# Peptides against a protein of PDB entry 5H65: the designs that were tried, part 137

Target 1, 294 residues: chain A of PDB entry 5H65
Amino acid sequence: QYLERTPLCAILKQKAPQQYRIRAKLRSYKPRRLFQSVKLHCPKCHLLQEVPHEGDLDIIFQDGATKTPDVKLQNTSLYDSKIWTTKNQKGRKVAVHFVKNNGILPLSNECLLLIEGGTLSEICKLSNKFNSVIPVRSGHEDLELLDLSAPFLIQGTIHHYGCKQCSSLRSIQNLNSLVDKTSWIPSSVAEALGIVPLQYVFVMTFTLDDGTGVLEAYLMDSDKFFQIPASEVLMDDDLQKSVDMIMDMFCPPGIKIDAYPWLECFIKSYNVTNGTDNQICYQIFDTTVAEDVI

## One batch from the design tools (peptide; made by RFdiffusion4, then SolubleMPNN)

Design b2_p16_6_s4 (from b2_p16_6, 7 letters changed)
Fold by OpenDDE base, seed 3:
Parts: C-alpha cells; structure tokens; sequence
Structure b2_p16_6_s4 (fold): chain B 294 residues (1-294), chain A 16 residues (1-16)
C-alpha cells in the first residue's frame, strides 16, 4: 500500500485505526539501554517477557544438576547416552545424550546434545562445540525438556525460548518426527516438542516530532527496523554497537533536535482501553532505518 | 565421536 506522508498534527486529530506514513525526528526514545529494550514475545498469546538473566539460568540449571539421570532412559533408538560423575560438587551426575540420525551419529557440528545435569557454563561450552543443545531432565517415561524458563534450545550463543502459557510440552522422543535430525531448525524442534517459540523483539517507545506535532510510537520489531536480529544482539558486541550507532544517529546526545536527521517510517494507530479511559496509541510497522545509516 | 566423548569428559571435569 502506498501512503502519502501525513503530518503528525493531522494524525493526532484522526480516529483509529489508521495507517500513516510519516517523516519525523526522533526526539527521544526509551528505554535508553539496549539490553532493556530486548524482550521475548509470544506470537500466540502476545505476552511480553523479559529475557532471562544469566543468574536466572544458573539457578535453573543448578537445580537441574541436583537430579540424577534415570538409567532406564539412557541409550534409545533416538540417542546414545554417556554419563559422568564429577569429582567435585558431591559427585554430580551429568548425562549427555547424542541424538542420532537414523541410528547414526552425525558430525559434531550437526549433532544435537541433550544435557542432564549440566551447568550453564557447561551447556554454553557444549553449544559452541556441537552447535545444538537441549537441556533436559528424566521424566517418568522419557526425557523431557528441563524447564521453559530456560532455553529449550541453545545454538551457539543463541538461546531459544518457549512460551509457558501456550506450549504443551511433549517428550523428547517426539523428535523422532523430524525427518532431518542434523539441521535442528529451532521452529521444527519447537513443533516436535509442543513448544510455541518466543520471538526476540526490540521493544521501544519513540517520541516523534515533525515540527507540527509530537506523538509517541511503539516499536516492537524482531529484525526489520535495525536489520539486526534481536535474537543475536545481546550476545554480539558488534551488533550492539551497530544499534547504538543507529540510535545515536537519529537521536544524537548533546545535539539540538533541529540538527537531527529525518526519520521516515510507517505508523499505525489503534485504540486502547484502560479501564474507562480510551486512548489512541501508535505503533511503528514495516519500517527499516538501517538503509539510511549505511 | 569417540573423541567427542573424551572431550566432553574433560570439559565436564574442568567445570566441576
């Protein structure tokens, strides 16, 4: 759809919902810290969640590490199991299950590891080596995902999370439904395990000013706005720097707004009811700013 | 694969 540019003053007078193309300056934005702007969003229930902190994960995995792997669940047609007992930490049991593809163990970089009793540090190291790791626990009849409060899949430095509200977890043997047991596509893994994957999103509020008016627009975007995946930015210093550069470009500190560059974007208005109060809110959509940064 | 098992053991020992 082609939209003509509409001044903010005109937009502010109109009823919602509508879509607009605007040209405005980014007067300010919040939150200012990048790590605060990255959230997890459920595409099904639309709940926004905080990305778990390292400390949160440490606790979850530490708790998981107190559980003893069930020997009856080791070595199935799906995976080969190896168990270690640590010398320290009161003899912690760690089980690693190597998922096979049609009974054959794949190459390390294609192998999915199921980890019982692993610490965050161990899991991260393994994910870097083997690419794909799922933290699991021994269930009654099968291995099960450890906890949806932790990643259901770790690939390199990327942590994939699932929605607790929308997911109906299935046991690990359901990975058998995957034809390809080498690529371990997160969405496929999620589907097999009954997980609704959460989406990393940038969540920010922009204060936009075009000289005719000022409005706040909500940004919830995964990878289009910055052309940087929200799923990767927290673990990549260069990507963080890039986002910071973009934001500094549009909203430079210590500079008057008159010198700010113009931001062209699409916004949509929508009605929000908060109790008895009705208000019109605005959301940025289908906008890429990275092209202007180059 | 066999070496991977050994490597994991070493890794786990280091973390413990």
Amino acid sequence: as target 1 above (294 residues)
Amino acid sequence: MEQDYKNLEILLKQES
Scores: peptide ipSAE 0.091, ipTM 0.811, DockQ to the pose 0.011
Fold by OpenDDE base, seed 4:
Structure b2_p16_6_s4 (fold): chain B 294 residues (1-294), chain A 16 residues (1-16)
Amino acid sequence: as target 1 above (294 residues)
Amino acid sequence: MEQDYKNLEILLKQES
């Protein structure tokens, strides 16, 4: 639906909820660091959570590596298993299970690896060499996902996470329900394993100023606003640079706001109640920023 | 896939 441009001073006087088209300058934004602006969002419970740090994952996988793979769970109709013992002081056992498609091993670039006892470094190397990796552990009767605090699926540099609250995990043998065991679509894997996938989102607060008024607007967006996927930005220096360039374009450091470019966007107002306090908040929606400013 | 198995072994040994 078409919306006429409304000045911020008028918007600030109106009740919520409403939708507006605005033209304003980005006076400031937070957080300033890109890493801090990328979050994981559950589409069901709507909880926002932090993307785990490398150090967090190291701890999880190190803990997983203390558990010995169960010999009884190796070499099933679903996968072929190989076991290695490391030469370090502890003699860590690492199991890699190669998922078969109709009893046949697929091409390496189409193969899903289930890794048991691997370190973060090993898993990342495998995910770069092989398309898909799932960290697993030995359960009582089947392999199981290692931990939802870590990625349930790693494809290249992309880490796919699941919601702990909304997921009801099923064992690895449920991958048998997938007819195509070569493409390994994250949503299909998640469904088979009872996982509610989390979505990478940019979460930012913009302070917008059009000369008539100032308001803060909330941005939660996965790939539309920057035309850059939040799911890829943390692992790609070029994408990070692009986001930084966009933000610097709209909010350039070291110059006066009078020289800032105009940002055209849609915002919606909504009511937020915290106890007895009623507040009107604003969120940016259906907005894509231009690659360059005219 | 035999070569892949060998490659994995080498990779894992390097990380140990």
Scores: peptide ipSAE 0.093, ipTM 0.812, DockQ to the pose 0.011; fails the geometry check
Fold by OpenDDE base, seed 5:
Structure b2_p16_6_s4 (fold): chain B 294 residues (1-294), chain A 16 residues (1-16)
Amino acid sequence: as target 1 above (294 residues)
Amino acid sequence: MEQDYKNLEILLKQES
């Protein structure tokens, strides 16, 4: 779509909602630390959640490891089970269930593992070796997802999370509904298990200044603004460096704003009511930052 | 798959 460029001073005088094309300098942004900018967003209830930290996951999996796998749930038509007893002081039981495709075990790069009693470290190592990993526990009559506070699916370095508020969990045997048990598409797995998948998003506030006025604009974007997926950035040092480089380019430290590059973007205004007070807010949309500045 | 099973056992032993 085409919009004429509008100076910020004019935008600040107009009622919402409206869409604008602007050219402004990024005076400042928050949060400054990248890890604080990545959140999980539910497409259904629209809640924003923090991405669980390693320490949070450690606690969840430690708790799960205190439970003994139920022998009655091992070796079904859906999966073959193997059990290990660790040689640590506690003798922890670890169960790994290899999901079969039409009764046949697939190759490791196409195999889904269901893990009981695994630590975060073990699970991460397994996800790098095998295609997909789901942390599970023994339920009353079937295996069940361990905890929605932890990933429901891990593929390589990507952790897939589900919404605790919107999901209605179903037991593991519901994976039988999947015709193809080799690709393990996250959305398909989520659907089979009654999970509403969360989306990784960058959440930031930009202070924009074009010399005529200053306004704050909200950014919530998954992969378009930086052309970097929010779902991958936390686990990839190179991607983190790229985002930092982009932000440093627009907000170079120790340099006056007169030397900052111009940012061209689209913003939309919207109304927010707090009691009797009506406030106009702004959000960046449909914008990709250019690596080169003209 | 059998080799992967053996490798998995080794991996789990290393973590314990």
Scores: peptide ipSAE 0.090, ipTM 0.810, DockQ to the pose 0.011
Fold by OpenDDE base, seed 2:
Structure b2_p16_6_s4 (fold): chain B 294 residues (1-294), chain A 16 residues (1-16)
Amino acid sequence: as target 1 above (294 residues)
Amino acid sequence: MEQDYKNLEILLKQES
């Protein structure tokens, strides 16, 4: 819907909740480092969490590798299994389960791999080569997802995470419910396994100044604001560069704010109560800046 | 590990 432009000084005097269209300069923003602005968001409980670092994943997969694959769970109607022992000092037993489509192994690029005992490096190699990988462990009666602290699905360089709070994990055999066992859509996999998928989001605080007032606005956006997916930016140098260029354009270092370009955006006000303290906060919504840059 | 990986790749191709 169309909203008339409202000066910040007027907005700052009004009660929440309301929606506004504004034109302001980006005086500053936080965090300054792009990788710090990318978070995981649950659409159900709305919890924000950090994207796990490589070191965190290493620990999880190392721990998983200490468990021996259960022979009784190998070679089912859903998947064919291969076990091998690494030739390194540890002599790890690694199991790879190749998920079949209607009893037949699909093309390599369409095949979902379930991995027990793999290292992060090994899993990454497999995900790049065979597209889709799920880290699993041997449960009591079936294979199970290894750990929601790690990705439940890795596709190429993209790590898909699930919410620990909202998910009710189901065993791997529930993948049988998927009619299409070739494309492995993350949302479908998540649904089959009882996972509430987390969303990658840009989380930033903008300090906006239109000359009449200064306002801090919260940005939580997955792909609209920059027209760049938050899910891909951490693994793509070109996308990172693009975001950095956009931010540098609106908030150029070493330049006076008078020379900054104007940013047009929508913001909504909302009430936040912390104890006895009531505060009005602002959030950017339904805003795309990339169209002005490109 | 590298050889094991290759073996898995070969297996997958054979069954495809």
Scores: peptide ipSAE 0.044, ipTM 0.750, DockQ to the pose 0.012

Design b2_p16_7_s1 (from b2_p16_7, 8 letters changed)
Fold by OpenDDE base, seed 4:
Structure b2_p16_7_s1 (fold): chain B 294 residues (1-294), chain A 16 residues (1-16)
Amino acid sequence: as target 1 above (294 residues)
Amino acid sequence: MQSQLLQQLQALSASQ
């Protein structure tokens, strides 16, 4: 490693910004619940957002389902449309638009579905059967993304979200700009639709103690620290268990800190100004937790 | 392929 280990007591005396390699015990961490640690981060405006709950999505899709699909927007060169009326909910109309590749419908596992008037349950069922689903609504002249408060793209169990602040939404026909209409890469879909995609990140505060000093370090990481994608963890029980096991390993409940394993990590210091108050903060970076317990 | 898609849609619609 290019950085020498620095004791926390020495770090606490130094000005920011600096980078350090440390060896410390994880005395504690916040939040304790994994769900609370997963956030959405905008790479442009750097806003952190909560991941919407299922209840929030239910409301959005329920509201969207009150609108009737516009017949004029069905069956374009881009997609073939199928409409059905539900038996319940006063005969709700649902439209599914199957996006074509060069005028031909792709295989089901490569097909992008645009769903109009669907419930969360219906959308999830479709996303489990097909490659990709976009919740849409009828605009004035074209189909449009339903709501950036909901996923702009669902692929299996993965929900892709966009930044409301940074996105300038374009109509669905802009998907025509994609040469490959089979893979449906989230970034490509986002670009075509004028969406700035949000990134799933783990956001935690670690209290680190090396016996010489104690400091709090902020963790904002998408997939390196745990070697588990933040984008997948909320929908996968096994991944959740893995993260929990890692945290329990470094910070075992009911055990004294003297028995805790050592954590090696990189931290950077930075200045935060709140009015007249200057504070030095620390962030973990370029760190992967190894299974090697010292 | 379209027939498969239609079958899936029919199954979904029938469940609602």
Scores: peptide ipSAE 0.032, ipTM 0.736, DockQ to the pose 0.012
Fold by OpenDDE base, seed 1:
Structure b2_p16_7_s1 (fold): chain B 294 residues (1-294), chain A 16 residues (1-16)
Amino acid sequence: as target 1 above (294 residues)
Amino acid sequence: MQSQLLQQLQALSASQ
């Protein structure tokens, strides 16, 4: 987009909505911790929610592991089932269902595993080895997704979540609608199961200062701003370090703002009504931070 | 194939 650069002092006097190109220094940002900035966003209801912590997932999977797999739901046309008995933990029963492609078991790296009664640790190990895992439970007539508070699909280290508000869950047999039962695309799995997938987003507030004025701008972005996917950053130390380096570059600790680099970005203004009060807010959009900012 | 997958699963369990 071509926009002329506008000073913040001029922007602060204008009515919303408008779009601007700005050049400003990042005086400060919130939250300071990267883990606090990563949220889940629903594309339908637009609610933001926290990414579940490991402790929350442990509780969900522990609860699921207390339920005995229904033998009547094993070995369907869609999947072959095996019962795994743990050597430890009082001989806990875990049902593993191997989803077939046209009645044939695929290769391990292409196989979707449905896990019933697994712990978080077991599920994570399986997802690393077999690529795709869905935590499930025995329903009345079919296997069902365990809980939308947990991932509906785990692929390697990536946890895919669904919106509780917008999803209308369907039973596991609806995976039969997928023509290709080897690639296990998250969006296709979600569609088959009636899940509205949540999107990982960075959510931050930037305080921007160009010497003429100061404004706060909201950042909600999945992968453009940092050129790093929000979906991967929580599980990758190198990506975390990269984001931290970028933020430290624009907002270096221990030095005066006069020495900060200039950030070029696009912002849009919008009106927010809070009771009788009208407020103009700002959001960063269509912005990628340049590595070459010296 | 299934037997091999199960063996791999059991091996993962044993490593816990």
Scores: peptide ipSAE 0.033, ipTM 0.739, DockQ to the pose 0.013
Fold by OpenDDE base, seed 3:
Structure b2_p16_7_s1 (fold): chain B 294 residues (1-294), chain A 16 residues (1-16)
Amino acid sequence: as target 1 above (294 residues)
Amino acid sequence: MQSQLLQQLQALSASQ
């Protein structure tokens, strides 16, 4: 639908819900730090949560490493297992299970590893050599996902997380339902294991000013606004620089707002009820800014 | 294929 440009002063007087096309300057935004703007979003329950930090993962994997792999769960039709004992005084046992495709081990770059008892460092090393890693533990009758507080799948530098509220975990043998055991598509892995995958999103609040009025608009976007995936930005310095450059372009530090570029975007209004208070809020949607930078 | 995977795993184990 064609939306005519509406001044902010007119928007601020209207009831929600409505959609608008606007042209405004980005007066300010929050949070200022990029790593604080990246969240995990559940598409089912719509919960927003923080991306786990390395320290959080270290604890989870350290706790997992205190458990000894069950010998009875090794070397199934689905996977071949290798176990070793670390040379440290604790003699930690680590198991790596190589998932087979129709009984055949795939190439290293196509192989899914199930790791049991590994540290974060060991898992990261494996994910750099093997494209796909799942942290697991020995269950009663089968291997199980270690913890939804940790990634259910690591591919290179990308950590895939699942929603604790919406997921109903199934045992690792459910990976047998996958026809292709080489590509390891995160959504397919999640479906097989009963996981609702979380989506990386940029979450920001923009203060927009068009000279007629000022409003705050919420941004929740995965890859359209910056044309940069939120899933990759935390692990890529060049992508971080790109986002910072975009934000600095629209909201340059130390410069007066009169010199700021104009941002064209779509916003939608919606009602939020907190007890007895009804508030109209605004969200940015269907907007790409990267095209204006290139 | 299996030999390559095992070799890579052994290399990782040795580095621990």
Scores: peptide ipSAE 0.032, ipTM 0.733, DockQ to the pose 0.012
Fold by OpenDDE base, seed 2:
Structure b2_p16_7_s1 (fold): chain B 294 residues (1-294), chain A 16 residues (1-16)
Amino acid sequence: as target 1 above (294 residues)
Amino acid sequence: MQSQLLQQLQALSASQ
């Protein structure tokens, strides 16, 4: 539906909820650091979470590596297992389970690996070499996902996370429900394992000024606003630079706001109740920022 | 296929 442009001064006087088309300058934004703006969002409970840092993952995988793989859970109809002892780390046992497609091992680039006792470094190396990796542990009767605080699926440099609150974890044998055991689509894997996948999102607050008024608008977007996936930006220096360039274009440092480019966007107002206080807040939606060379 | 996967895995593990 076509929305006419509304000045900020008019918007600031109206009740929520409403949708608006605006033309404003980006006076400022927060957080300033890109890595701080990337969060994990649950589509079900809408909780925002921090993306785990490497150090956090190291701890999780180190703890997992202290557990010995259960021999009884090796070599099932679903997977073939290999166990080895590391040379330099007190004889740590690592088990890798190669998931089969209809009893046949797929090509390495299509193979899902289940890893017990791997370090972050080992897992990352394997995920770069093979199609997909799931960190697992030995449960009572089956392999289980290691920890939802770690990725449930790693594909190359992409870490897929699940919501602890909304997920009802199922054992690894539930991967049998997948007809195609070669592509390993994250959503399909998540569904099979009872995981609600988290979405990478950019989370930012924009201070917008059109000369008639100033308002703060919240941005929560996965890939539309920058036309850059939030899921990829943390692992790609070029994408990071691109986002930084876009932000610098709209909010150039050391330049007066009168020289800033105009940003056209859609915002929606909504009510937030904090105790007895009712506040109207604004969120950017359905907006793509084009990096046009001005 | 298993042999190739194992070889690749062993190569990765040996490099660590």
Scores: peptide ipSAE 0.033, ipTM 0.739, DockQ to the pose 0.012

Design b2_p16_7_s2 (from b2_p16_7, 8 letters changed)
Fold by OpenDDE base, seed 5:
Structure b2_p16_7_s2 (fold): chain B 294 residues (1-294), chain A 16 residues (1-16)
Amino acid sequence: as target 1 above (294 residues)
Amino acid sequence: SLSQLLQQLQELSQSQ
């Protein structure tokens, strides 16, 4: 529906919930650092959580490597297994399971690897060579996902995470239910393993000023606002530079607000109750900042 | 082939 532009001074006087089209300057934004603005969001329970850092993942995989792969779980109808001992002083046992499609080993670009006892560095190297990698552990009767604190699926540089609260994990043999064992669609893998996948989102607070009033608006968006996927930005320096350029364009450092460009966007108001206090909050929605910063 | 995949894996392990 076409919304007419409404000045901020008028919006600030109205009850929620309502939708508005506005034209305002971006006076300031938080957080200032891009890595702090990228979060994981659960579509089911709506919890927001931090993206694990490399240091966090190193600890998880180090702990996983303390367990020896179970020989009884190797070489099933679903996968062929290879075990090797690292040449380093620790002599870790690493097991890699190559998932088969109807008993046939796929090409590397179509092959899913299950890995036991691998380091983050080893897993990343494998994910660049094969289609996908799942960190696993030996369960009592089958291989199982290692830990939902780590990615359940790694494809290239993309780490797919699951919600610990909403997921009910199933054993790795449930991958047999997949008709196509070559494309390894993250949502299909998640469904087979009982995982509720998390979504990467940009989370920011914008202070908007149109000269008639000032309001704070919340941004939670995966790929529309910047036309850049939140799932890829942390692993790509060029994408990070692009986001920084966009933000610098709307909120240039060392320049007076009078010289800032106008931002056109949609905002919706909503009520938040904190105890006895009712507050009206605002969220940006259905907005793309399309300036060809090319 | 499985042999090719295993060889690739061995190469990766040696690089560490």
Scores: peptide ipSAE 0.037, ipTM 0.766, DockQ to the pose 0.012
Fold by OpenDDE base, seed 4:
Structure b2_p16_7_s2 (fold): chain B 294 residues (1-294), chain A 16 residues (1-16)
Amino acid sequence: as target 1 above (294 residues)
Amino acid sequence: SLSQLLQQLQELSQSQ
């Protein structure tokens, strides 16, 4: 889209909603730590929530591991089951269900595992060897998703989460509705299980200064701004370094703002009502930062 | 094959 560049001083005087193209320096931003800027966003109810930490997941999976897999739910037309008893941890029972494609077991790189009683470490190891892993529990009549506070689908290092508010969970046998049981597209899995998938987003507040004025702009972006997926950044050190490098480039520590590079971006204004108070806020949109801005 | 998958899983599980 084409917009004329508008100075911040002019923007600050205008009513919302409007869209602007600006050129400003990034005076400061928050949060400063990358892991604090990555959130989960529901596209339906728009709730923002924290990405669960490893410690949170450990607790969930430990609790799940206290439940014994139901023998009656093993070895269905959908999956073949294997049970392990651990040598430690009081002989914990672990059930792994290998999902079949039309009665045939796929190769490991195409195979979805359903796991009961697995630890985070075990699940992560399995996700590196198989296409996908779903943490499950034994329900009354079928396997069910373990907990929406944990990932509903793990693919490699990517954890897919669902919205607790918007999801209406269905049993695992609903995976039968999937025509292709080899690719395990997260959205398809979510749909089959009645899950509204959450989106990883960068959530940051930028303080922008163009010399005529200063405003705060909100950034909520999944993969466009940095050209780095928010869904992958937490599990990839190189991606983290890249984001840090970008932020350091625009807002270098220990240097005066006069030497900061210019940031060109689009912002939109919008009204926020808090009781009787009306506030105009700004959000960055449709913006990709250049890698070589000096 | 199922046997291969099970073997791989067993090895992973026991290594935990």
Scores: peptide ipSAE 0.036, ipTM 0.762, DockQ to the pose 0.012; fails the geometry check
Fold by OpenDDE base, seed 2:
Structure b2_p16_7_s2 (fold): chain B 294 residues (1-294), chain A 16 residues (1-16)
Amino acid sequence: as target 1 above (294 residues)
Amino acid sequence: SLSQLLQQLQELSQSQ
């Protein structure tokens, strides 16, 4: 629906909820650091979570490596298993399960690995050679996902996380329900395992000024605003630079706001109750930042 | 084949 441009001063006087098209300058934004702006969002419970750091993952995988793979769970119709003992690190046992497609082992680029006892480094190396990796543990009757605090699926450099609150984990044998055991679509894997996948999102607060008024608008966006996926930005230096360039373009350091480019965007107002106080807040939506600065 | 996958895995393991 076409919205006419509304000045901020008019918006600030109106009740929520409403949608607006605005033209404003980005006076400031927070957080300033890109890595702080990338969060995980649950589409079901809407909880925002921090993206786990490598150090956090190291701990999880180290803890997982203390458990010995159960021999009874090896070599099923779903997967072929290989166990090896590391030469170093006190002879740690690592089990890798190669998921089969209808009893046939796929090529490495189509193969899903289930790994028990692997380190983050080992898992990352494997994820670069195989289609996907799932960190698992030996359960009572089946392999199970290791921990939702760690990725449930690693594809290349992308870590897929699940919501602890909304997920009801199912055993690894539920992957049998997947007809296609070659592409390993994250959503399909998640569904099979009872996982509600989290979404990478940019979370930022923009201070917008059009000369008539100033308001703060919240940005929560996965890939539209910057035309850069939040899921990839943390692992790609070029994408990081691109985001930084975009932000510097709209909010250039060291120059006066009068020289800032105009940002055209859509915002929606909504009511927030903080105790007894009602506040109107604003969120950016359906907005793509154009490269062409007007 | 399993042998190929295992070989790749072994190579990765040895490179640790």
Scores: peptide ipSAE 0.037, ipTM 0.770, DockQ to the pose 0.012
Fold by OpenDDE base, seed 3:
Structure b2_p16_7_s2 (fold): chain B 294 residues (1-294), chain A 16 residues (1-16)
Amino acid sequence: as target 1 above (294 residues)
Amino acid sequence: SLSQLLQQLQELSQSQ
C-alpha cells in the first residue's frame, strides 16, 4: 500500500474513517491467554461467539445419545446405516451412516460419517479414521443436523461451526447436491445444509506506543497476522508455541518497552456509537508479523 | 468397502 508512515500523535487528532501505516511498539495486549483470544466470527451478521469447550460438547452429545435412531431413516440412496451397540452396561445404541458416492461406499479417508448418539470421544475417534463426521439426529422425514451449538462437520481435529442466526438448516438429503462426495469441503457441506459457516479468528486488543502517543487497536484475523490459522491453533501445541513466541518477541515479559522491537502495521480508524457516546476506534488490518520471525 | 468401514467401526466400539 502507498501509505506513508504516520505518527500516533497525528492519528489521534484525526477524524475517522481513515487508514494508516504505523510503526509502534506493542506495549501490551489482551487477552493474555491464547485460548481466550480465539473466537468464532460470522461473516454475515458479524456476531462473535466463544468456541465451545469440551464440556459443552459433552452435554450436547450426551443429550443426543438419549434419542433413539429412527429405523425408517436408515439405509437410503445417500448412505448405508449400521447400528453400533456399545459394550457398556447401558448398551447404548449408536447409528452410523456411511455416505456413498454415486451409490458406492468410498474409502475411509474419503468417507463422511453421519452419527446419531455418539459421544464426543467416539466422534473424535471416528474423525481420525474417516474423512469427516457430522453429528445428526432423526427428524420426522430425514436425518437432520444435531445442533448448531456443536460442530456441523468434524475433520480430524478441526471442528467446523455454523451461525445459528444466519443459517437456515436443510435436511441431510441435501448432501445429494454435492457432485464430489469424497473431499467434503466444509464450505460445500455448509452450503448444501443451509449453514453459514463461522470463521475462527484471533481477537485481541493491542496497546501500541510509538513514543509520540498511545492507542489501542483491535485485531480480528483468521490467518494473516501470525500466518497461523486460528482454526488449527487450539488443537496444535506447536502452533500454540509459535504464537506465544511471536507475542513474546514483540512484547517480551520482564523487560522495559525501550527494548521492544518495532512493529510495522496498518490500522484503520472507525466511528463507534454507543448510545450518546461517539468514539473513534482502531483496527489492525492487512498486517503480517510472522515474516520476520520465520 | 462396506466391510472395511464396518470393521473400523467395530474396532472402535470394542475400544470403548
Scores: peptide ipSAE 0.038, ipTM 0.771, DockQ to the pose 0.012

